# Designs tried in a protein design run: peptides against a protein of PDB entry 2FGR. Part 49

Target 1, 331 residues: chain A of PDB entry 2FGR
Amino acid sequence: SSVTLFGIVDTNVAYVNKDAAGDSRYGLGTSGASTSRLGLRGTEDLGGGLKAGFWLEGEIFGDDGNASGFNFKRRSTVSLSGNFGEVRLGRDLVPTSQKLTSYDLFSATGIGPFMGFRNWAAGQGADDNGIRANNLISYYTPNFGGFNAGFGYAFDEKQTIGTADSVGRYIGGYVAYDNGPLSASLGLAQQKTAVGGLATDRDEITLGASYNFGVAKLSGLLQQTKFKRDIGGDIKTNSYMLGASAPVGGVGEVKLQYALYDQKAIDSKAHQITLGYVHNLSKRTALYGNLAFLKNKDASTLGLQAKGVYAGGVQAGESQTGVQVGIRHAF

## One batch from the design tools (peptide; aimed at target 1 S2 L40 R41)

Design b2_p21_2_s3 (made by RFdiffusion4, then SolubleMPNN; from b2_p21_2, 12 letters changed)
Fold by OpenDDE base, seed 3:
Parts: structure tokens; C-alpha cells; sequence
Structure b2_p21_2_s3 (fold): chain B 331 residues (1-331), chain A 21 residues (1-21)
């Protein structure tokens, strides 16, 4: 049996030029290049190619020392793995987000990530962003000549909100081809939630692909999210992403990513463009800088996620500029 | 436009999924 303690401390100075009142915000933020975390993991060889595993991981907030406490809400799983693949029991990334966020060159972190995995409809469920789930069973296949898949089901446990009685139920999965420089995936998911106290289905379809040319990597996402409400019609968002990254001088990486969020229910678009740079001081320590621009049109109120400084929305039709400069240390 | 191409791709995907249901 093995037990490994691991983590990341990522802290930055961040600035956004507009909050909900139109005022600037600045200060010390967290998780600009990677999500700050503390975790424990381990495996036990059970013989015959079977292994048991555990994984416990929580978020660290370096700016306030975890003033709200610590938990294992990032991941808390026990697993069995072998030639058949891996079965996981416990809170985790749902299979769709586990795979499809891998195409985000900003790794779903900081002010630059693809923001399509979002609660677009004021859903009342705890995980209506489609990223993680409680009470989750997941299965991941081995890689068969590039082909792989993942499936998941989360129990609602009869959680009710208003008249909705299946809140938190998730069913979803992906199929993928990962071989050499090429990766491509298709993900489908449905989550039961509530909006305005009424049962609502959050349906998600995502296509992702990337290709590594050695000198540069290209990555893309296409996503549709629909909150299907019993009354008031569907709340649909089409999200698009295209990104490129390249190594710089053997010790750095530059990233450029564009995203478009077409919010159909309010007939409003938002455009996001982010430039990022990471400079490796060592294998474990890096400096980084992010510059992001978010342009909201019409009724759109999206905000950049400068965690620890400001992660709220802006006034309708307003643009927001964000900057993060920080240190990431892994252990 | 690049946006139009992306939208067409998304529509294509949606139609494929509908056929597999």
C-alpha cells in the first residue's frame, strides 16, 4: 500500500476593472494557473492485476487561510482498477467534465478558462455547472488502441427543491479517441435540478478536440447546454472555444484562447479572449501572468472568475478586463 | 465566418445525437 500527500499552492495579485457596480477590484487572489489544493491518495495491490485506490482532495484558499473551513469536495473516492478499467465511488468530477475540460488550455482555472460548464439558468442544485456530483458512481474504460470511454451515474437520494423530487441525479458519459498527437471526444449528460422551484433537466452536449504539432497545440470545444423547464421554455447556451499553446524557450508556455457564449434565452453574446504565460522556475514552481478580456453584448452580464478578488457579474452589456500575476508551487 | 462554421458544426452534432436516440 502507498499513501501520497500532494498539493498546489497558487496565489496571485489580481485586478478586474469592473464589478457589478462598475468599480474596479484588486487584491490577493487564489488559483490563477492551477486550483490550489491539498490531497491524499494511495493504492493497494490486491494481486491478479486488481488494485484498490482512494483519493481525497480539497481546495485551498491561500488568501484567507481557508476561513470557511476545509473539505474534500474536489474529490472523495474509493476505487477498484484493473484490466477492466476503473470503477470509482464518491464525489468527483463527472465523466463528461473530467474528459471535456481537458481541452481547455487554462484547465478550468483562473480568469482565462472556458466557462461553458456553468449554471446558465439560476438552477437551484448544488452542482448545476455540470462539473462535479455527489453520490457518484463512475466507470472508465482502458485505452484500446486510442478508443476510451467514461460513464457516470449520481443518485438524487430523493432530494427535493420546491416540486422537484430528483434534484442532483446525473447520468452521462463520453467516448473518445486519444492516440499520439490527436485527442477527440464526444460527451453527453443530463442532470436533474430545479429552477424557480420547478423540475428542470440540464442537458449538455460537448465535442472537444486537440492536436499537438510539437511546436504548438491547437484545441477546440463546441458545447450546447439546455435547461429544459416545464414552464417558460428552454434556457439554451451555445458555447465555442478555440485555443493555441506553444512552448517558449524550453522553460515557458504561452497560451491564447478565445471563447464565445451565445446565450439564446436573452439573445445575448459574450466574447472572451485570454493571453496567458507560465514561466517554470523549477519542476514544481512557476510564475504566471494572465490577461483576459470579456465583452458582454446586450443583456449579457458575465464576469471573469478572479477567485479571491471578484468572481461576480458585471452590468448588462459591459466589458471587463482582468489581470492575474502569481506564483504556483506544487508539492 | 468562423462563428458560422462553429454553429454549423454544433448543429451537425445535435442532429447526429437525435438520430442515435
Amino acid sequence: as target 1 above (331 residues)
Amino acid sequence: SNEKKLEEGLKFLEELIKKTK
Scores: peptide ipSAE 0.012, ipTM 0.477, DockQ to the pose 0.011
OpenDDE base, seeds 1, 2, 4, 5: peptide ipSAE 0.000, 0.007, 0.000, 0.007; ipTM 0.260, 0.408, 0.373, 0.434; seed 2 fails the geometry check

Design b2_p21_2_s4 (made by RFdiffusion4, then SolubleMPNN; from b2_p21_2, 11 letters changed)
Fold by OpenDDE base, seed 2:
Structure b2_p21_2_s4 (fold): chain B 331 residues (1-331), chain A 21 residues (1-21)
Amino acid sequence: as target 1 above (331 residues)
Amino acid sequence: SNEEKLAEGLAFLEELIEKTK
């Protein structure tokens, strides 16, 4: 049996030019290039190709020293793995987000990421962004000549909100082809939640693909999220992403990513463009900078996620510019 | 637009998935 302590501390100076009042916000933020974390993990060889594992991981907030406390809400799993793949029990990334966020060149972190994995409808469930789930059972296949898949189910445990009685139930999975420079995946998920105290289904379909040309990588996502409400009509968002990354001088990486969020319920679009650069000082330490522009049209009020500084919306139809400059250290 | 065509494609995929459930 082995136990490994691991983590990342990522802290930045961040600026956004507009908040909900039209004022600028600036300060010390967290998790601009990677989510800051502290974790413990280990494996035990049980013989015959079978292994047991555990993983405990919580978020670190370097700007305030975890003033709200520390928990293992990022991941808290026990697992069995072998020739059959891996089974996990406990809170984790749901299989759909685990696979499909891998096509986001900003790793679902900071002001530059694809923001499609979102609570688009003021859902009252704890994980209505479709990223993680409590009470989760997951299964991941081995890779068979490039083909792989993952499946998950989360128990609602009779959680109620208003008249909704199955809040927190998740069912979902993906199929993928990963071979050399090519990756492609299709993910499907449904979560039970509540909106305004009424039962609501959060349905999600995501297609992702990437190709590594050596000199550059291209990546794309296509997603539809739909909050199906019994009263008030569906809240549907179509999200699109296209990104490119390239190594720079063997010590750096440049990233450019565009995303479009077509918010059907308000007939409004938002456009996001982000330029990022990472400079590796070592294998464990990097400097980074992100520059993001978010243009809301019509009734759209989306804001960039400058965690620790400002992650709220803006006034309808307003544009927002964000900057992050920071240090990432892994241990 | 190409965006509308893509949105229609996603909607179609959703309908197919719902029929397979």
Scores: peptide ipSAE 0.006, ipTM 0.407, DockQ to the pose 0.011
OpenDDE base, seeds 1, 3, 4, 5: peptide ipSAE 0.000, 0.005, 0.005, 0.005; ipTM 0.311, 0.397, 0.397, 0.395; seed 5 fails the geometry check

Design b2_p21_3 (made by RFdiffusion4)
Pose (drawn by RFdiffusion4):
Structure b2_p21_3 (pose): chain A 331 residues (1-331), chain P 21 residues (1-21)
Amino acid sequence: as target 1 above (331 residues)
Amino acid sequence: SAYLADKLTGLAARLANPTID
């Protein structure tokens, strides 16, 4: 049994060459290599291989001292685990995002990550990016011979927006194979939401795979996200990502990731290339840099996610360049 | 009941002095 207080402070200077008005922005931002966080967790041995756990974690914003107030929105769970696997109750990453985001070499943070888990259709639900859910129950199997799975159900509790009376419902899961060097997963999920006050399903299918050769690792993601309005119409986006990472000189790591976002509703594509470098001063402390180029075509207005500096859109068809340089410290 | 009390007391002690990591 144990209890642990933990966290990460990851703060950076960041710059983007354009915002929605075309002007550059620079400043002090956060979470470029890992999401800054503070948390408390524990595991209690109940005997016979059965364990009880808890986990409370919230995001830290070092640039403004969490000016909007601290919370445990990253994870707030209690759980039982044993030879049967693990059951968790509480807000957390849904199983599809928990497993599939592991294929993103930029840890789903900073200006370099895969942008597939986003609210493509301006859905009105609290978590229309498909990442986390309130009122979540999840089951995670053990890994037997490499095979493993996860399932989750989040209750809507009759949250109503317009014609949608089940906003926030999540049903989803994944199957996967993980043997150390090789990992592959298929995730499928549906969320209930509303768009412009009209009931809408958010359907998501995601495939991810990676192989760690030791001298380098190759990783990729494919995803279709479809917001299907009950009365008809859909906003469909296909997202693709391939990336590689390699250790450099003991202590160092280089990462490169290419992504494409095909936004069918506006018949427009965006392409992104991101180069990253991590220099470890210790196991707990790293300096890092990220350089990203995002090219929008046609009506696409996607922007790089320089958290704490600028994470909005850009003018239609514009290219945007971004940089982050910072320090990550885990404790 | 005794078993639960022992587990709750042990947990309180660990919360009073958590591992920093």

Design b2_p21_3_s1 (made by RFdiffusion4, then SolubleMPNN; from b2_p21_3, 11 letters changed)
Fold by OpenDDE base, seed 3:
Structure b2_p21_3_s1 (fold): chain B 331 residues (1-331), chain A 21 residues (1-21)
Amino acid sequence: as target 1 above (331 residues)
Amino acid sequence: SAAEAERAARLAELLANPEIA
């Protein structure tokens, strides 16, 4: 068997020009290029191609030294893997987010990521952003000539909020084709949650694709998230993303990504554009800079996620500019 | 080297793991 200690410490200086009061915020933030984390993982060869595995991973907050404590909410799984693929038990990325966030050139981190995986409806469930789930069983197939899939189910364990039962139940999966420079995936998911104490289904459909041309990579996402409510109508958001990345001088990478969030329930759009640069000082250490612009229209109040500095919304119809400059170190 | 390749692969895996946001 093997046990590996691993982690990332990513800390930045961040600035946003507007908070909810219209004031600027700046300071030391975390997780601008990659989420800071500490983890333990290992495998045991059981023979015959069967392996046991474990993975325990928690987020690190370098700006305050994890003042609120440490947990394994990023991942806490035990697994069996072999020629049949992999079965995981425990809190993890749900299969849909695990696969479909891979098309986000900002890796769902910092001020530049695709923000479609979000709680769009003030859902009261713990994971109403559709990213992770408690009590999760996941299965991932092997890759068969490019074709692969993942499926997951999370138990609600009779959790209730208000009159809503089955809160926290997840069912979802993806199918994908990954071959050489091409990747394409379709994901479907449903979570049971509550909004205003009433039962609500969070339905999600996501299509992703990327192609690596060698000199540059293109990536795209199309997503619909719908909080289906019995009272008050559905809260639907259509999210779109298109991004490009290119290596620079063998030691750098430049990224440009645009996203549109069409928030149907409030008939309001938000536009996000982000320019990022990563400079590799080594294979483990990088400097990075992100510049993001978020334009809210009408009733939209979205904010950039400058974690550790300001991750709240802005006033309706206001634009926000964000900057992060930081160091990422992996161990 | 094999060690460098393993480290690079591990880094790539870590970078592909999104945040809780």
Scores: peptide ipSAE 0.023, ipTM 0.473, DockQ to the pose 0.035
OpenDDE base, seeds 1, 2, 4, 5: peptide ipSAE 0.017, 0.018, 0.007, 0.021; ipTM 0.438, 0.417, 0.346, 0.455; seed 5 fails the geometry check

Design b2_p21_3_s2 (made by RFdiffusion4, then SolubleMPNN; from b2_p21_3, 12 letters changed)
Fold by OpenDDE base, seed 4:
Structure b2_p21_3_s2 (fold): chain B 331 residues (1-331), chain A 21 residues (1-21)
Amino acid sequence: as target 1 above (331 residues)
Amino acid sequence: AAEAAARAARLAELLANPAIG
């Protein structure tokens, strides 16, 4: 058996030129290149190719020393693995987010990531962004000549909000092909939630693909989220992402990513463009910089996620520019 | 070399873990 302590401390100086009042915000932020985390994990060989595992992981906020506390909400799983794949019990990334966020060149954090995995409809469930779930059972297949899949089910445990039952129920999965430079995946999920105290289904479909040309990598996402409400009509968002990355000088990586969020319920689009650079000082330590521009049209109020500085929205139709410069250290 | 490889693998795992949430 083994137990490993691991983590990342990622802290930055961040700036955004507009908040909800139209004022600039700046300060010390977190998780600009990778989410800061502390975790424990381990495995036990049970013989016969069977292994037990555990994984406990929580977010670190280096700017305030976790003033709001520490928890294992990132992941808290026990697992069995073997030739059959892996079964996990506990809070984790849902299979769809685990696989499909892998195409985000900004590692689903900071001011540059794909923001499609979002609560688009003021859903009242705790995980209405479609990223994680409580009470989750997940299964991941081995890789069979490139083909792989993951499936998950989260129990609602008869949770209710207003008249909505089954809140927190998740069912979803993906199929993928991962072989050499190519990755492609299709994910489908449904999550039960509430909006305005009424039962709502969060349906999600996501297509992702990437190809590593050696000199550069291309990555893309196509996503539709639909909050199906019994009253008031569906809240649908189509999200698109295209990104490229390239190694620089053997010690760096440059990334450029564009995303479009077509928010159908408000007939409004938002455009995000992010340029990022990571400079590896060592295998464990990197400097990074991100420059992001978010253009909201019409009634769109999206904001860049400068965690620790400002992660709220802006005024309708306003543009926001964000900068992060920071240090990432892994241990 | 083995220790360095293990550390590199661990880092790769940490970095590959989706930084969402």
Scores: peptide ipSAE 0.007, ipTM 0.321, DockQ to the pose 0.038
OpenDDE base, seeds 1, 2, 3, 5: peptide ipSAE 0.006, 0.005, 0.000, 0.006; ipTM 0.357, 0.358, 0.302, 0.311

Design b2_p21_3_s3 (made by RFdiffusion4, then SolubleMPNN; from b2_p21_3, 12 letters changed)
Fold by OpenDDE base, seed 2:
Structure b2_p21_3_s3 (fold): chain B 331 residues (1-331), chain A 21 residues (1-21)
Amino acid sequence: as target 1 above (331 residues)
Amino acid sequence: SAREEAIRARLAELLANPKIE
C-alpha cells in the first residue's frame, strides 16, 4: 500500500471595484488559480489488477488559517478500481461536474471560471451548485478507444426542508470522447432540493469540447440549468463559455475566457471576460494574475468570486472589475 | 535546462487537463 500527503496553498491579493453597496473591496484572498487544499490519498494492490483506494481532501483558507475548521468536504472516498474502471463511495465531485468543469480553463476557481455550476434559484440544499454531493456512489469507465463515461447516485437519506422530501438526492452522468488533442462530453444530472421550503428539481444539461493545437488550446461549454419548482414556475439559466490558452515564453501560460449567463427567470444577461497569466517559477510554484470583467444587464446582480475578499453580488445592471495577483504552491 | 524542461512538461499537462494538479 501507499499513502501520499499532497496539497496546494494558493493565496492572492484581490480587488473588486464594486460590492452590493457600490463600494470597492480588497484584501488577501484564497484560491485564485487553484483551490487551496490538503489531502491524503493511497492505494493498495489487491492482486489480479484490482486496487483499493482512499482519498481525503479538504479546502485550505490561507488568509485566516482555516478559522472555521478543517474538514474533508472536497473529497472523502474509498474506491475499488481495475480493468472495469473505478467505483467510489463517499462525498466527491459529482460525475457531471468532474468531467464538464475540465473544459473550464480557469479550473472552476478564482474570478475567471465558468460560473454555470451555480445555485441559480436560492436553493436550500447544501450542494445546489451541482458540484459535489454527500452520500455519493460513483462509477467511472475505462477509456475505450477514446470513449468514456461516468455515473453517480447520491442518497437523500430522507432529508427534508420545509415540505420538500428527498433533498440531496442526485442522479447523473456523462459520456465523453477523449482522444489525442480532442475532448468532447455530454452531461446530464438531476438533484432534488427545496426553494422557499417547496420541493424543487435542479435539472442540468451540459455540453463541453476542447481541442489542443499544441500552440494553443480552445475550449467551450454549453449548459442549461432548470430549477423546477412545484409553485412559481421554472428558474432557467442558459450558460455559454468560450476560452483559449497558450504557452508564453516556455514557462508562462496566458488564458482568455468569455462566458454568457442568460438568466431567463429575470430576463437578464451577464457577460464575463477574464484574462489570466501564470508564470511558473518551478513545476510546483507559480505566480499568477487574473483580470476579470463582469457586465450585468437589466436585473442581473452577479458578482465575481474573489474568495476571501468578496464573493457577493452587485446592484442590478452594474458591472464589476476584479483583479487577483498571487502565489500558488503545490506539494 | 532540465528545470525548464520540467516546467514545460508541467505546462503541457496543464494545457491538456487543467484539473490535473
Scores: peptide ipSAE 0.025, ipTM 0.492, DockQ to the pose 0.024
OpenDDE base, seeds 1, 3, 4, 5: peptide ipSAE 0.007, 0.000, 0.018, 0.016; ipTM 0.337, 0.293, 0.480, 0.390; seed 5 fails the geometry check

Design b2_p21_3_s4 (made by RFdiffusion4, then SolubleMPNN; from b2_p21_3, 12 letters changed)
Fold by OpenDDE base, seed 2:
Structure b2_p21_3_s4 (fold): chain B 331 residues (1-331), chain A 21 residues (1-21)
Amino acid sequence: as target 1 above (331 residues)
Amino acid sequence: SARAEAIAARLAELLANPVIE
C-alpha cells in the first residue's frame, strides 16, 4: 500500500470594482488559479490487476487559516479499479462536472472560469451547482480507442426540504472521445432539489470539445441548465464558452476565455471575458494574474467569484471588473 | 527543456485532480 500527502496553497491579492452597493472590494483571496487543498490518497495492489484506493481532500483557505474548520468535502472516496475501470464510493465530483469542467481553461476556479455549473434558481439543496454530490456511487470506464464514459448515482436518503422528499438525488453521466489532440464530451444529469420549499428537478446537458494545435489550444462548452418547478415556471439558462490558451517562452501560459450566460427566466444575458497568465517558477510554484470583465444586461446581476474578497452579485445591468494576482504552490 | 518537462508533468497531475469549486 502507499499513502501520499498532497496539496495546493493558492493565495492572491484580488480586486473587484463593484459590489452590490456599487463599491469596490479588495484584499487577500484564495484559489485564483487552482483551488487550495489538502489531501491524502493511496492505493493497494490486490493482485490480478485489481487495486483498492482512497482519496480524502478538503479545501484550504489561506487568507483566514480555515477559520470555519477543515473537512473532506472536496472528495472522500474509497475505490476499486482494474481492467474494468474504476468504481468510487463517497462524496466526489459528479461524473458530468468532472469531465465537462476539464474544457474550462481556468479550471473552474477564480474570476475567469466558466460559471455554467451554478445554482441558477436559488435551489435549497447543498450541491445545486451540479458540481459534487453526497452519497455518490461513480463508475468510470477505461479508454477504448479514445472512447470513455462515466456514470454516477447519489442517494437522497429521504432528505426533505419543504414538500420535496428526494433532495440530493443525482443521476448522470457522460460519453467522451479523447484521442491525441482532440477531446469531445456529452454530459447529461438530473438532480432533485427544492426551490421555495417545492420539489424541483435540476436538468443539465453539456457539450464540450477541445483541440490542441501544439502552438495553441482551443476549447468550448455548450450547456443548458433547467430547474423544473411546479409553480412559477422553469428557470432555464443557456451557457456558452470559447477559450484559447498558448504556451509562452516555455515557462508561461496565456489564456483568453469568453462566456455568455443567457438567463431565460429573466430574459437577460451576461458576458464574461477573462485574460489570464501563469508564470511557472518551478514544477511546484507559479505566479499568476487574471483580468476579468463581466457585463450584465437588463436584469442580470452576476458577479465574478473572487473567493475570499467578494463573490456576491452586482446591481442589475451593471458591469464588473476583477483582478487577481497570486502565488500557487503545490506539494 | 528539463524545466518545461517538469512543468508539463505537474500540470498533468493538476489536471488529473480537477480544480473545481
Scores: peptide ipSAE 0.016, ipTM 0.428, DockQ to the pose 0.028
OpenDDE base, seeds 1, 3, 4, 5: peptide ipSAE 0.006, 0.006, 0.000, 0.000; ipTM 0.346, 0.324, 0.293, 0.346; seed 4 fails the geometry check

Design b2_p21_4 (made by RFdiffusion4)
Pose (drawn by RFdiffusion4):
Structure b2_p21_4 (pose): chain A 331 residues (1-331), chain P 21 residues (1-21)
Amino acid sequence: as target 1 above (331 residues)
Amino acid sequence: SFLDALADFEAWVDANSTWSF
């Protein structure tokens, strides 16, 4: 049995060459290499291989001292685990995002990550990016011979927005194979939501795979996200990503990731290339840099996510360049 | 040196961030 207080402070200077008005922005931001967080967790041995766990974790914003107030919105769970796997109750990453985001070489944070888990249709739900859910129950199997799976159901509790009376419901899961160097997963999920006050399903299918050769790792993601309005119409986005990472000189790591976002509702594509470097001063402390280029075509207005500096959109069809340089310290 | 001071600080934080029973 044990109890652990932990966290990460990841703060950076960041720059983007344009915002929604076309002006550059620079400043002090956060979470470029790993999401800054503070948390408390524990595991209690109940005997016979059965364990009880808890986990409370919230995001830290070092640039403004969590000016909007601290919370445990990253994870707030209690669980039982054993030879049967693990059951968790509480807000957390849904199983599909928990497993599939592991294929993103930029840890789903900073200006370099895969942007597929986003609210493509301006859905009105609290978590229309498909990442986390309130009122979540999840089951995770053990890994037998490399095979493993996860399932989750989040209750809507009759949350109503317009014609949608089940906003926030989540049903989803994944199947996967993980043997150390090789990992592959298929995730499928549906969320209930509303768009402009009209009931809408958020359907998501995601495939991810990676192989770690030791001298380098190759990783990729494919995703279709469809917001399907009950009365008709849909906003569909296909997202693609391929990336590679390699250790450099003991202590160092280089990462490169290319992504494409095909936004069918506006018949427009965006392409992104991101180069990253991590230099470890210790197991706990790293300096890092990220350089990204995002090219929007046609009506696309996607922007790089320089958290704490600028994470809004850009003018239609504009390209945007961004940089982050910072320090990550885990404790 | 700076890296020795950083290692000592991290060891102190690791010793005091986890309680075992």

Design b2_p21_4_s1 (made by RFdiffusion4, then SolubleMPNN; from b2_p21_4, 13 letters changed)
Fold by OpenDDE base, seed 1:
Structure b2_p21_4_s1 (fold): chain B 331 residues (1-331), chain A 21 residues (1-21)
Amino acid sequence: as target 1 above (331 residues)
Amino acid sequence: SPLAELEAREAEEEANNVITF
């Protein structure tokens, strides 16, 4: 049998000019261009076009050497695949996040990513950001002339928080068209959670599209997230993203991305602008730099995600500037 | 899925270390 060992070590020097106290933070951070990871995977040909697979993947924290431990919380799946597509059992990206985060030009990590996949309501579920689920069954179709889809269901296993039952139950999926330079998709999801010990539904709708012009790529996202509480009003956020990337000098890539987060429950907006550059020293090793500006208005307290240095909020209505300069190495 | 394909391509492009058992 064959087992592939794979990973990324991405470590940076990071700076943010404001934390929750208004002070600057700086130090060694992780995952600025790609999420640092260690994984094991394999595939077995069972004959007749049927394959078995496994995938075990955890996050690496190069700044502290995984002082809080190592786990396979990124992915821990067994699968069957063939002409029917792929069925996966185990913790993974939910189908909606797996497809719709692919339009983020910052790879859903560092100070530049689209932050729409978030716990907007202080939800008490472990995965209330809508990114992953425990106890997940997922199915992915083959590609039929560009058309493809993915579906998922996660069992709640009678998990309770306060008076809320069914916590952690997920149902969701996407439909997509991927053909040549064009990608477009629509995702729908619902997750059961709790807010203040009361049952809450996290509903999500996301539209994504990208087009590769050869000389540049454009990408966009439109998202609505609603936390529907049994007691109290809905916590609704509309998130928008537009980004562009272009190759530079055959060995570099420049990226520019804008996002808007319209937080309806607090009638407050946040604007994010990020400039990124990646310099490939080889196929496996890159240098990178990110510069991000986050403007909160009114009651908005969003912070840039300088993982390993500072990922908390700021004071209401405050602006934050972040910088990351680092090395990404793949193996 | 494109991110599983990207993660698989990233992981295939990255995974030069096939341990054969």
Scores: peptide ipSAE 0.024, ipTM 0.622, DockQ to the pose 0.394
OpenDDE base, seeds 2, 3, 4, 5: peptide ipSAE 0.023, 0.023, 0.017, 0.021; ipTM 0.625, 0.577, 0.474, 0.567; seeds 3, 5 fail the geometry check

Design b2_p21_4_s2 (made by RFdiffusion4, then SolubleMPNN; from b2_p21_4, 14 letters changed)
Fold by OpenDDE base, seed 4:
Formats: sequence, structure tokens, C-alpha cells
Structure b2_p21_4_s2 (fold): chain B 331 residues (1-331), chain A 21 residues (1-21)
Amino acid sequence: as target 1 above (331 residues)
Amino acid sequence: SALAELEAAEAAIEATNTVTY
């Protein structure tokens, strides 16, 4: 049997020029290039091509030393795997987010990532961003000639919020084709939640694709989220992303990503553009810098996610500029 | 993806952080 200790400490100096009051924020932030984490994982060969596994992973906050404590909310799974694929039991990324966030060139963290995986409707569920779920069963197929899929179901356990009695139930999955330079995926999910104490369905459809040209990689996402409310009408957001990355001098990577968030319920758009650079000092250690610009129009109040410094919104129709410069170390 | 490259780098790092028993 094996046990592996692993982690990432990613800490940065961050700045945003506007908060909700219109003031600048700056300080020491976390997880600008990769989410800081500590984990334990292991496998046991059971014979006959069957393996047992476990995975325990929590977020690290290097700015305050995890002052709010440590937990395994990133992943806490036991699994069986073999020629049939992998079955996982426990809190994890839901299959849709696990696959479709892989097209985000900013690794779903810092000020540059695709922000489409969001609670767009003031949903009262803990995971209404569509990223993770409690009480999750997941299945992942092997890759057969490029084709692969993942499916998941999370139990609500009759969790109630207001009159909603199925909060936290997830059902979803993806189909994908991953072969050589090409990756393409379609994901569908529904999560049960509450908005204003009323039962609400969070429906999500996401299409992702990427192609590696060797000299550069292109990546794209198309997403629709819809919070279906029995009262007050649907809250729909269409999110679009296009990104490019290229290796620089064998030790660096430059990334450029654009996203558009078309928030239909408020008839308002937000535009995000981010330039990133990663400089590998070694296989374990990198320096990085991110420069992001977020333009809100009309009633849009989106903010860049400078974790540890400022991750709140801005005033309606305001633009925000963010910078992160940091160190990532993997151990 | 940067994530897949990170995962590959992580896998190589993790191989050195693995205890077998």
C-alpha cells in the first residue's frame, strides 16, 4: 500500500483598485496561480486489477496560517478503481466542474480564472457555485480511444432551507473526447438549492474545448447557468471564455484570457481580461504575475477574486483592475 | 492545460513523497 503527502503553498502580494466603497485594497493574498493545499492520498492494490484509494485535501491559507482552521473540504474521498474506471465516495469536485474547469488557463484560481462557476442568484446552498458537493458519489470512465465520461450524484439528505427540502442534491455528468492535442467536453448538471427560502433548481450546461498547437494552446468555454425559481422568474447567465497560452524560453508560460458574463436577469454584462506569466525556477517553485481588468456594465457588480485581500463586488457599472505577484511552491 | 501540467508536475513530486508499506 502507499500513502503520499503532497501540497502547494501559493502566496502573493495583491492589489485591487476598487472595492465596494470605491477604495483600493492591497496586502498578502493566497492561491494566485494554484490553490494552496495540503493533502494525503494513498492506494492499495487489491489484486485482479482492482485498487482501493483515499484522498484527503484541504486548502492552505499562508497569509494567516489557517487561522480559521483546517479541513478536507477540497476532497475527502474513498474510491475503487480498475479497468471499469473509478468510483468515488465523498466530498469532491462534481464531475462537471472537474472536467470543464480544466479548460480554464488560470486553473480556476486567482484574479484571472473563468468565473462562470458561480452562485449567480444569491442561492442559499453551500456549493451553489457548482464546483463541489457533499455526499457525492462519482463515477469516471477510462479513456477509450479519446472518449471518456464522468457522472455524479449528491444526496440532499433532506437538508432544508426555508420551504426547500432537497438542498444540496446534485445530478450531473460530462462526455468528453481527449485525444492528442484536442480536448472537447459537454457537461450538464442540476443542483437543488434555495433562493429567498424557496426551492430553486440550478441548471448548468457547459461546453469546453482546447487545442494544443505546440507553440500555443487555445482554450474556450461556453456556459449557461439558470436558477429556475418558482416565484420571480429565472436567473440566467451566459458565460463565454477564450484563452491562449504559450511557452516562453522553456522556463516560462504566458497566458491571456478573456471572459464575458451576460447576466440576463439584470440585463448587464461584465468583461474580464487577464494577462498572466509564470516563471518556473524549478519543477517545484515558480514566480508568477497576473494583471486583470474587469469591466462591469449597467447593474453588474462583479469583482476579481483576490483571495486573502479582496474578493467582494464593486459598485454597479464600475471597473476593477487587479494585480497579483507571488511564489508558488509544490511539495 | 496549466492544470494538467501542474498535475503532471505534482505527480512527479508526489512520487518522491510516497511511502510504501
Scores: peptide ipSAE 0.202, ipTM 0.757, DockQ to the pose 0.421
OpenDDE base, seeds 1, 2, 3, 5: peptide ipSAE 0.201, 0.150, 0.112, 0.115; ipTM 0.737, 0.704, 0.702, 0.677; seeds 1, 2 fail the geometry check

